# Designs tried in a protein design run: peptides against a protein of PDB entry 5D63. Part 188

Target 1, 292 residues: chain A of PDB entry 5D63
Amino acid sequence: SLRRGIYHIENAGVPSAIDLKDGSSSDGTPIVGWQFTPDTINWHQLWLAEPIPNVADTFTLCNLFSGTYMDLYNGSSEAGTAVNGWQGTAFTTNPHQLWTIKKSSDGTSYKIQNYGSKTFVDLVNGDSSDGAKIAGWTGTWDEGNPHQKWYFNRMSVSSAEAQAAIARNPHIHGTYRGYILDGEYLVLPNATFTQIWKDSGLPGSKWREQIYDCDDFAIAMKAAVGKWGADSWKANGFAIFCGVMLGVNKAGDAAHAYNFTLTKDHADIVFFEPQNGGYLNDIGYDSYMAFY

## One batch from the design tools (peptide; made by RFdiffusion4, then SolubleMPNN)

Design b2_p26_1_s2 (from b2_p26_1, 14 letters changed)
Fold by OpenDDE base, seed 5:
Structure b2_p26_1_s2 (fold): chain B 292 residues (1-292), chain A 26 residues (1-26)
Amino acid sequence: as target 1 above (292 residues)
Amino acid sequence: SEFERFLELLRELMAEGKEKLKTILR
């Protein structure tokens, strides 16, 4: 079954993603097919899937940018019914905003069925052009029509997944204590992470003994990422991944504070030095504490 | 509030971290 998380939803037939037009929060904003750039933030194309308790395989889909929800217009079962962004809540009972998401017949892609109408989210005519219509359309779970098949590319990790990634890293001290601050984390590409670092002013910050040293740099980076998240997205219920670690060297005579993020495949962590913006697989310290 | 609880947790973590780090460096 599909896990709670943030997804980039891509058509199985053509290189098009589900896009909220202009990222607008207005009720009735069209959801359309649009091109995307791999390994970048596709701002209007990220969706938080929230599972509905006691309703099998059924979710709301919240657009990260607008904070509005995927909505089948009037809940109509007619083919060609518009799919739009509309105000809502994560655990709504409105069947216009409830979507049953299950594997398609090919076992890799998903189909998205409206809970009420039983029609499917359809890239009309498989049109790959920007702004192509996405609509509710008649169909069945076993049909092979790529217009109604979607890849769910997971862009986030749960706290448990992040914890597991940390546990796999060889540079963790035996006395390690981790503190989890949130439940779900959007994982940023390194380029975006670096840009936040640059915009924070940290590249021009002066290291000063005790008053502004390694711990201040590491916390400032986390604060910058937090602010970036709050300023960039209107949806709630997730965080931006940026960890802080405290580590000790092998000799036990030096300590350091630094950041870390997750690799592209979300399986491992990579260390980030906020004093110079470098990414390292080995920062020269073993972590005895982290919070993220 | 939940926000206040979060801030308190963060303050505690920072205090704990700073204490350990500075102790190791001395």
Scores: peptide ipSAE 0.036, ipTM 0.561, DockQ to the pose 0.424
Fold by OpenDDE base, seed 1:
Formats: C-alpha cells, structure tokens, sequence
Structure b2_p26_1_s2 (fold): chain B 292 residues (1-292), chain A 26 residues (1-26)
C-alpha cells in the first residue's frame, strides 16, 4: 500500500510529471503534464498523499505549493473530464477529490482511480509536451496503458524513517536521545538546503564565544529552514527536514552543536556544519541528543 | 509523546540557564 507522504508523480511512458499549472490556488486550475528536473525542487509537482481512514488504498492529493487538491471536475465518468486543483481538506468525503491508488499490473507503477467515477488519471495521448492535458479516462487496473501508469517517487520521510536513518549512523553516542517534532518531512536536495543557509545570513555571521557560537548557528539554521518552509508552501501537515544535534568528541573534552539532513535515498543522515555550510559524513562528534 | 518530552527537556535546559549550557559547547 502507498504510504502517507509527499510524492513526485511521473508518467511511466514519457518524462512528464503531474503538474499544477502555474502553482495557482484558484479553483479549476488545470493539472497538466510537465517536464521536470531530477534532484531539484519541482515546485508545482509535489503532492501530499493523505490516506483516508478505513477506506482501503484511498487518498487525497494535496499540491504542496498551492494547498489545493486534485479534483475530478464534477466527478464525471466521461473520458476526457478535466482534472484540476480545487480547494478541499485532507479528509474530505467529496468523491471528486478521493483517489484510489494501487499498483499497476507491472508491479512498479501505480494507477490513480477516482473513487466515485472509477475512471483513471490519464496523460491524454501520452503527450510529453508542457501543459499536456491530464484527464479522467476509462480504464482497468490490469490494463498496461502507460498513459494511466505513474511512478510515485517519495520525496519525504516519516519520523520513524528518520529515526531509523539516525540509528544506522555510526556517529551516535551511547546516551543518545532523539526528539521527534513532526510526523512527515520533506527532504531537500543539498543545493536547496545550502541556498537556505546562504539566504539566512549565517555565512556572514561571526562566531563569538558563548554569545553566538555553535548552538546559535545550528538553531538559526533550523529556524531558517522552518521559515523557508512556511514561506514557500501553502499545504499543511508536513515539515521540512532539518535536524539539530548535540555531540561530544571522542576525547570527551569538547561538545558541538550542528545540523543534519538525509541522503538522497533517505537511508542515511549527513551532517551539516552551519558555521561553514559544509556537508560531512563525519563531523568529529558523536551525537548524544537530536531534535528534528 | 516525543515532542512533549522535548518540551520538557527545553524547560529543564532553560532552568539551568544558557550560560551553564555554553560552558561545554564550542
């Protein structure tokens, strides 16, 4: 079953992703096929899938940028019915915004079926051009038509997954205590993470004994990421991943505060030094405390 | 919850004072 999370949804036939046109929050904004750039933030192409309790394999899909939801226009079962962004809520009962998402016959891609109409999200004619129509279309779960098959690339991690990644890292102290602040985290590419760091003013900040030292840098970075998240996305129910750690060196005579994020595959953490913007697999400290 | 425990920790740290915390951090 598809897990709750943020997904980049890519067509199985052509290099197009499900895109909310112009990221507009207006009701009726077309959802279209659009090109994407791997390993970047595709701003209008991220969707939060929220599972509906007690309804098997059924979700709402909230566009992260606009905060609006994938909506089958009038819930019509006619082939070619527009799929648009529309205001909604995560746990709506509106069948226009409820989507059953299950594996296709190939076992790797998914099909997206409207709960009410039983039609499928279709990249019309498999058109790879920017702005290509995405519509509800007749189909079956077993059909191999790539127009209706989608890869769900997970762009987020749950708190449990983050916890597991931390637990796998060798630079964790035996007295480690982790504190989870949120439930789901968008994981940023390092380039985006670095840009937030640059924009925060931290590169120009002066280290000063006790008054503005490692903990201030680390907290300032987390605050900057939080602000970036709030300013960038209209959807709720997720956070931007940026951890803070306190660590002690091997000699036990020095402690440090620093940040960390997740690797691209979400399996491991990488340390981030907010004093210089560096990414390290070994920052020289073993963490005894983290919050994220 | 973990978050509640985190808040409790923060309260404890605040009670100890920022100056005390800074003594071991670089």
Amino acid sequence: as target 1 above (292 residues)
Amino acid sequence: SEFERFLELLRELMAEGKEKLKTILR
Scores: peptide ipSAE 0.048, ipTM 0.554, DockQ to the pose 0.137
Fold by OpenDDE base, seed 3:
Structure b2_p26_1_s2 (fold): chain B 292 residues (1-292), chain A 26 residues (1-26)
Amino acid sequence: as target 1 above (292 residues)
Amino acid sequence: SEFERFLELLRELMAEGKEKLKTILR
């Protein structure tokens, strides 16, 4: 079963992703095929999949940027029916916005079926051009038509997954205590993480004993990421991953506060030094506390 | 390296930070 999370949804046949045109929050905004850039934030192409309780394999899909939901126009079962962004709620009963998402016959891609109409999200004619029509179209679960097959690339982690990544890291102190602040986290590319750091003013901040030292830098980075998240996305129900750690050195005579994020594959953490913007696999401290 | 030197300096500056940081957690 597809897990709750944020996904970049890419067509199985052509290098096109499901895109909310211009990221507009207006009702009826077209959802279209659009090119994407790997390893970047594709702003209008991220979708929060929220599973519907007691309805097997069925989700709402909220556009992260606009906060609107994938909507089959009038719930029509006609081939070629527009798929648009529309206002909604995560746990709606509106069948226009309920999507059954299951693996296709190839075992790697997914098909997206409207719960009510039983038609499938279709990149019409497999058109790879920007702005290509995405529509509801007749189909079956076992058909191999790539127009209706989609890769769901997960761009987020659950708190449990983050916890597991931390637990695998060798630089964790025996007395480690982790505190989870949210349930689902968008994981940023390092380039974006660094840009937030730059925009925060931290590169120009002066280290001062006690009054503005390592903990202040680390907390300031966390705050900057939080603000960036709030300012950038209209959807709710997720956070932006940025951790704070407190660590002690091997000798036990020095402590440090620093940040951390997740690697691209989400399997490991990488340390971030907010005083210089560096990424490190070993920051020289073992963490005895983290919150994220 | 210059970076290593920076890190070492940072460690030295944080020599007494252990108790401070633990206090924050209380």
Scores: peptide ipSAE 0.029, ipTM 0.483, DockQ to the pose 0.078
Fold by OpenDDE base, seed 2:
Structure b2_p26_1_s2 (fold): chain B 292 residues (1-292), chain A 26 residues (1-26)
Amino acid sequence: as target 1 above (292 residues)
Amino acid sequence: SEFERFLELLRELMAEGKEKLKTILR
């Protein structure tokens, strides 16, 4: 069963992702196939899958950038029916925007079936060109047609997954207390995380005893990430991952405040020093408190 | 909720320990 989360949805046959054209919020904006760059934010190609209560394997798909939803035009069952972005809500009853998502016969990819029409999201002709048509098309769950098979690359973590990643880290103090602020987190590539840090002005900020020291840097970074999230995405129901930690050194005579994010595979945390923009596996402190 | 616990911690730190924390943090 597909978990709630943010996904980059890639065709199983060609290197093309499901893209909302120009990231436009206008009703009827085409959803198309488009090339993507691994390990980067593909701005128009991120989708929040929200499971519908009491409807097995059925979701709405909200484009993170536009805040609009994947919509089968007029709910038509005709092959070649346009799939577009359209205004909606996460828990809509509109069958044009309800998608049953289950594993394909290969056990690794998914098929995306419109709940009402029972047609499938199809990269027409397997066209790998930018702007290629994505449409509803007739099909069955057991067919092996790669035009209708999609990999769901998870770009977010749940709070539980983040908590587990922290728990696996060896630099956690025995008195550690963690506080979860949100339920689902978009995990940023380090390059994006660093750019936010640069844009915040922190690289030019000077350490000053107590008045602007480690805690101020760490909180400023978290605030910058929060603002970036709010300014960048129109969808709701998720946060941007950026943690704050307080730690104590091994000798127990010094403490530090710093940030942390998740590794590329989302299985571990990496420490971020907001005073110099460095990423470290060992920052020299054991965390006794974190919030994220 | 965990968020409520966080807020409680913040209140405690502000009321009883903020200045103390500033003296030990680098």
Scores: peptide ipSAE 0.054, ipTM 0.558, DockQ to the pose 0.139

Design b2_p26_1_s3 (from b2_p26_1, 16 letters changed)
Fold by OpenDDE base, seed 3:
Structure b2_p26_1_s3 (fold): chain B 292 residues (1-292), chain A 26 residues (1-26)
Amino acid sequence: as target 1 above (292 residues)
Amino acid sequence: SEFEEFLEKLKELMKEGLEQLKSLLK
């Protein structure tokens, strides 16, 4: 079954993603097909899938940017019914906003069925153009029509997944303690992570003994990421991944505070030095403590 | 700001932890 998380939802037939037009939070904003750029933040194309308790394979889909929800207009079962963004809540009982999401017959892509109407989210005519209509359309789970098949590319990790990634890293001290602050984390591309770092002013910050040293840099980076998250996204129920670590060197005569994020495949961590913006597989320290 | 307060608290905890670690290394 599909896990709770943030997804980039791409059509199985053409290079088009499910896009909330202009990221608008207005009720009735069209959801359309739109081009995307791999390995970037596609701002209007990220969806938080929240599973509905006790309703198998059924979710709400919240647009991360607008904070509105995928909504089948009037819950109509008519082919061609508009799919729009609309205000809602994560655990709504409104069948217009409840979506059953299961694997298609190909075992890789998913189909998205409206819970009430039993119609499917359809990229009409497989149109790859920007702004192409996405609508509810008749279908079945076993049909192979790529207009109704979608890849769910997970853009987030759970706290458990992050914990597992840390546990696999060889640069962890035997006395390591991790403190998990949130449940689900949007994982940023390094380019975005770096841009936040640049915008924070840290590149120009001066190291000063104890007054503004490694811990201050690391916390400042986390603060910058937190602020960026709050300012960038209207949806709730997730955080932006940016870890802080305290580590000791191999010689056991020096300690350091630094950041870390996850690799592209979310399986490993990579260390980030907030004093110079570098990404390292080995920062020269073994982590004693982490906050994330 | 709740977030600012949280960050301050976290910073203090980190400083304490780091200082303790440094103390143990001396």
Scores: peptide ipSAE 0.037, ipTM 0.526, DockQ to the pose 0.603
Fold by OpenDDE base, seed 4:
Structure b2_p26_1_s3 (fold): chain B 292 residues (1-292), chain A 26 residues (1-26)
Amino acid sequence: as target 1 above (292 residues)
Amino acid sequence: SEFEEFLEKLKELMKEGLEQLKSLLK
């Protein structure tokens, strides 16, 4: 079954993603097909899928940017019914905002069925143009119409997945203790991570013994990422991934505080030096403590 | 704010841990 997480939802037939027009929080804002740029933050095209307890394969879909939810207008079963953003809650009982999401017959893409109407989210006519209509449409689970098939590209990791990535890294000390602060983390592209670092003022900060050294840089980076998250997204129930580590070198004569994030495939961690903005596979220290 | 207080506490914990380690390594 589909895991709780943040997804970029792409049509299986054409290079178009499910987009909340202008990222508007207004009720009735159209959800449309729109082009996207791989390996970037597609601001209006990220959706938090929240599984409904005790309802098999059923979710709400919250737009990360607007904080509103995917909504089938009036829950109508008529083909061509508008799909819009609308205010809601993660665990609503409103069938207009409940979506059964299961694998299509091809085993890779998903179909998105409205819980009440039993119609499917459809990129009308497979139109690849920006602003193309997305609507509820009649269909079945087993048919192969690409207008109703969607790839769910995971943009986030659970705390368990992050923990697993850390555990696989060779630069973890035997005394390692990890402290998990959140449950789900949006993983940023390095370019975005770096931009946050630049905007924080850290590149201009001066290292000073004790008063502003490695721990201050590392915490400042995490704070900057946290602030960026709060300022950028209206949805709740997730964090932005930015870890802090304390490590000791192999010689056992030096310690350091630094940051880390996840690689593109979410399988590994990469270390980030907040004092110079560098990404490293080996920062020269083995972590004995992490917060993320 | 609550978040700022959390960060300060976290910073303090990390600083203490790092300083203790540095002290032991000197």
Scores: peptide ipSAE 0.037, ipTM 0.535, DockQ to the pose 0.568
Fold by OpenDDE base, seed 5:
Structure b2_p26_1_s3 (fold): chain B 292 residues (1-292), chain A 26 residues (1-26)
Amino acid sequence: as target 1 above (292 residues)
Amino acid sequence: SEFEEFLEKLKELMKEGLEQLKSLLK
């Protein structure tokens, strides 16, 4: 069963992802196939899948950038019906925006079926060119046609998954207390995380005793990431992952405040020093408190 | 509002953590 989360949705046959053209919020904006760059933020190609209560394997798909939803035009069952971005809500009853998502016969990819029409999201002719048509098309769950098979690359973690990653880290104090602030977190590539850090002005900030020391740097970084999230995405119901930790050294005579994020595979955390922009597996402190 | 309640909760948590940190750094 597909979990709630943010996904990059890639065709199983060609190196193309489901893209909302120009990231436009206008009703009727075409959803198209488009190339993507691994390990980067593909701005128009991220989709929040929200499961519908009491409807098995059925979701709405909200484009993170535009805040609009994947919509089968007029809910038509005709092959070649356009799939577009359209205004909507996460728990809509509009069958044009309800998608049943289950594993294909190959056990690794998914098929995306419109709840009402029972047609499938199809990369027409398997066209790998930028701007290629994506449409509703007739099909079956067991058919092997790669035009209708999609990999769902998870780009987010739940609060529970983040908590589990923290719990696995060896640099957590026995008295650790974690405070979870959100339910779902987009995990950024380090390059993006670093760029936010640079743009925040923190690289030029001066350490000053008490008035602007480690806690101020760590909080400023979290605030910068939060602002970046609010300014970058129109969708709601998720946060950008950036944690704050308070740690104590082994001797117990020094404390530090720092940031942390998740590794690429989302299985572990990595520490981030906002005073110099460095990533470390061991920052020299054991965390007794975290906010994320 | 939910937002106000969230902010108050966050402020309380931050205050607790930061006070502990500042105390240890002295």
Scores: peptide ipSAE 0.028, ipTM 0.507, DockQ to the pose 0.429
Fold by OpenDDE base, seed 2:
Structure b2_p26_1_s3 (fold): chain B 292 residues (1-292), chain A 26 residues (1-26)
Amino acid sequence: as target 1 above (292 residues)
Amino acid sequence: SEFEEFLEKLKELMKEGLEQLKSLLK
């Protein structure tokens, strides 16, 4: 079954993603097909899937940017019914905003069925143009129509997945202690991570013994990422991944504080030096402690 | 804000931990 998480939802037939037009939070804002750029933040095209307790394979879909929810207009079962953004809550009982999401017959893509109407989210005519209509449409789970098949590309990790990635890294001290602060994390591309670092002013910050040294840089970076998250997204229930580590060198005579993030495939961590903005597979320290 | 207070507290805890580690290594 589909896990709770943040997804970029791409059509199986054409290179188009589910997009909330202009990222608007207004009720009735059209959800449309739109082009996307791989390995970037697609601002209006990220959706938080929240599973509904005790309702199998059923979710709300919250647009990360607007904080509004995918909504079938009037819950109508008529083919061509508009799918829009609308105010809501993660655990709503409104069937207009409840979506059953299960694997399609091909075993790789998903279909998105409205809980009430039993119609499916459809990229009308498979139109790949920006602004193409997305609507509720008649269908069945077994049909192979690519207009109603969607790839759910996971853009976030759970705390457990992050923990597993850390555990696989060879630069973890035997006395390592990890402290998990949140449950689900949006993982940023390095380019975005670096831009946040630049915008924070850290590149121009002066290292000063004790008063502003490695720990201050590392915490400042985490704070900058936190602020960026708060300022960028209206949805709740997730965090932006940015870890802080304390490490000791191999000689055992020096300690350092630094950051880390996840690799593109979310399987490993990469270390980030907030004092110079560098990414390293080996920062020269074994982690004693981490917060993320 | 509550978040700012949390970050400050976290910073303090990490700083203390780092200093303790440095003390053990020197």
Scores: peptide ipSAE 0.039, ipTM 0.518, DockQ to the pose 0.565

Design b2_p26_1_s4 (from b2_p26_1, 16 letters changed)
Fold by OpenDDE base, seed 5:
Structure b2_p26_1_s4 (fold): chain B 292 residues (1-292), chain A 26 residues (1-26)
Amino acid sequence: as target 1 above (292 residues)
Amino acid sequence: SEFEAFMEKLRKLMAEGLEQLKSLLK
């Protein structure tokens, strides 16, 4: 079953993703097919899937950027019915905004069925052009029509997944204590993470003994990422991943505060030095405390 | 046409930028 999380939803037939046109929060904004760039932030193409309690395989899909929800216009079962962004809530009972998402017959892609109409999200004619119509269309779960098959590329991690990634890292001290601050985290590409760092002013900040040293840099980076998240996305119920660690060196005579994020595959952590913007697999310290 | 596609891309980028700017100004 599909887990709660943020997804980039890509058509199985052509290199097109489900896109909320212009990222607009207006009711009735078309959802369309649009090209995308792998390993980048595709601003209008990220969807928070929230599972509905006690309704098997059924979700709302909130556009991360606009904060609006995928909506089948009037819940109509007519082929060609518009799929739009529309105001809503994560746990709505409106069947226009409830989507049953299950594996297709190929075992890798998903189909997205409107709960009420039983029609499927369809990239009309498999059109790969930017702005191509996405609509509700008749179909079945077992047919192989790629117009109705979608890959769900997970762009976030749960707190448990993050915890597991940390636990696998060899640079964790035996006395490690982690503190989880949120439940679901959008994982940023390094390029975006670095840009946030640059925009924060930290590259121009001077290290000063105790008054502005490693902990200040690390916390400032955390704050910058938090602000970036708040300023960038209208959806709620998730955070942007950026951790803070305290570590001790092998000799035990020095401590350091630094940041960390997750690798692209979400399986490991990578350390980030906010004093110089470097990414390191080994920062020279073993973490005894983290919060993220 | 290619021009229309370009204009659509530009519109999208501008919309993204505008939304970001609005958010930063709040």
Scores: peptide ipSAE 0.042, ipTM 0.461, DockQ to the pose 0.015; fails the geometry check
Fold by OpenDDE base, seed 4:
Structure b2_p26_1_s4 (fold): chain B 292 residues (1-292), chain A 26 residues (1-26)
Amino acid sequence: as target 1 above (292 residues)
Amino acid sequence: SEFEAFMEKLRKLMAEGLEQLKSLLK
């Protein structure tokens, strides 16, 4: 079963992703195939999948950038029916915006079936060109047609997954307590994380005893990431991952506040020093407290 | 044409954000 989360949805046949054209929030905005750049934020190509309670394997798909939802035009079962962005809600009863998502016959990719029409999201003709039509099309769950098979590349982590990543890190103090603030987190590439840091003004901030020291830097970074998230995305129901830790050194005579994020594979954490913008596997402290 | 395709991609990247544009320029 597909987990709640943010996904980059890529065609199984060609290097094309499901793209909301221009990231527009207007009703009826075309959803199209578009090329993507690996290891970057593909702004118009991120989708929050929200599972519908008591309806097996069925989701709404909210475009992260526009805040609108994947919508089969008029819920038509006709092959070639447009798939568009349209205003909606996460737990809508509108079958035009309800999608049953299950594994395809290959066991790796998924098929996306409209709940009402029972047609499938189709990259028409497998066209790899930018702006290629995506439409509802007749099909079956067991067909191997790559036009209707999609890889769901997870771009977020649950709070539980983040907690697990922290737990297996060797630089955690025996007295560690973690405080989870949100349920789902978009994980940023380091380049984006660094850019937020730069834009925050922290690189030019001066360390001053107590009045602006390690805790101020760490909290300022988290605040900057939070603001970036709010300013960048129209969808709700997720946060941007940026943790704050308090740690103690091995000697037990010094403490430090710092940030952390997740590695590319989401399996581990990496420490971030907001005073200099450095990423470290070992920051020289063992964390006794974190919030994220 | 290849040029038109490039221009369309560039336009989109600019609309999405500077980060995407930087990726293209590298």
Scores: peptide ipSAE 0.031, ipTM 0.501, DockQ to the pose 0.014
Fold by OpenDDE base, seed 1:
Structure b2_p26_1_s4 (fold): chain B 292 residues (1-292), chain A 26 residues (1-26)
Amino acid sequence: as target 1 above (292 residues)
Amino acid sequence: SEFEAFMEKLRKLMAEGLEQLKSLLK
């Protein structure tokens, strides 16, 4: 079953992603196929899949940027019916905005079926051009038409997954205590993470004993990421991953505060030094506390 | 709320941790 999370949804046949045109929040904004750049944010192409309680394999899909929802126009079962962004809520009962998402016959891609019409999200004619029509179209779960098959590239992690990644890291102190602040986290590419760091002013901040030292840098970075998230996305129900750790060195005679994020595959953490913007697999400290 | 209570506990724990950190900071 598809997990709650933020996904980049890519066509199985051509290098095209499901895109809310111009990221517009206006009702009726076309959802279209559009090219994407790997390992980047792809601002208009991120979708929060919220599972509907007690309705198997059924979700709303909220565009992260616009805060609007994938909507089959008038819920029509007619082939070629427009799929648009439209205002909505995560747990709506409107079948125009409810999507059953299950594995396709190939076992790797998904199909997206409108709950009401039973038609499928279709990249019309498999058109790889920017702005290509995405529409509801007749189909079946078992057919192999790549126009209706989509890879769900997960761009977020649950708090549990983050916790597991931390637990696998060798630089965790035996006294470690972690505190989870949110439920789902968008994991940023390092380039974006670094840009937030730069924009925060931290690169120009001066280390001062006690009054502005490692803990201040680490907290400032987390605050900057939080603000970036709030300013960048209209959807709710997720956070931007940026952790803070307190660690002690091997000798036990020095401590440090620093940040951390997740690796691209979400399986591990990488440490981030907010005083210099460096990413490290080993920051020289073992964490005894983290919050994220 | 439960969340507020949790956050308060967290703040206290963080404060304690930071104090310990500062005592070890060179």
Scores: peptide ipSAE 0.028, ipTM 0.363, DockQ to the pose 0.337
Fold by OpenDDE base, seed 2:
Structure b2_p26_1_s4 (fold): chain B 292 residues (1-292), chain A 26 residues (1-26)
Amino acid sequence: as target 1 above (292 residues)
Amino acid sequence: SEFEAFMEKLRKLMAEGLEQLKSLLK
């Protein structure tokens, strides 16, 4: 079954993603097909899938940017019914905003069925143009129509996945203790992570003994990412991944505070030095504490 | 609240870690 998380939802037939037009929070804003750029933040094309308790394979889909939800207009079962953004809640009982999401017959893509109407989210005519209509359309779970097949590209990690990535890293001290602050984390591309670092003013900050040293840099980076998240997204129920680590060298006579993020495949961590903006596989310390 | 209690516990643990870090900084 589909896990709770943030997804970039891409059509299986053409290079088009599910896009909330202009990222608008207005009720009735069209959801359309739109081109995307891999390995970047596609601002209007990220969706938080929240599973409904005790309803198998059923979710709400919240647009990360607008904070509104995918909504089948009037819940109509008529082919061609508009799919729009609309105000809602994560655990709504409104069948217009409840979507059953399961694997298609090909075993890799998903189909998105409205809970009430039983119609499917359809990229009309497989149109790859920007602004192409997405609508509810008749269909079945077994048919292979690529207009109704979608890849769910996971853009976030659970706390458990982050924990596992840390555990696989060789630069973890035997006394390591991790403190998990949230349940789901949007993982940023390094380019975005670096841009936040640049915008924070840290590149111009001076190291000063005790008063502004490694821990201050690391915490300042964490704060900058937190602020960026709060300022950028209207949806709730997730965090932006940015970890802080405290590490000690092998001799045990030096310590350092630094940041870390996840690699593109979410399988590993990479260390980030907030004093110079560098990414390192080996920062020269073994972490005895982390919080993220 | 339970949340407040948890956050206080976390704060204390983090503070202890920070103190340890300070003692090991060159």
Scores: peptide ipSAE 0.029, ipTM 0.361, DockQ to the pose 0.317

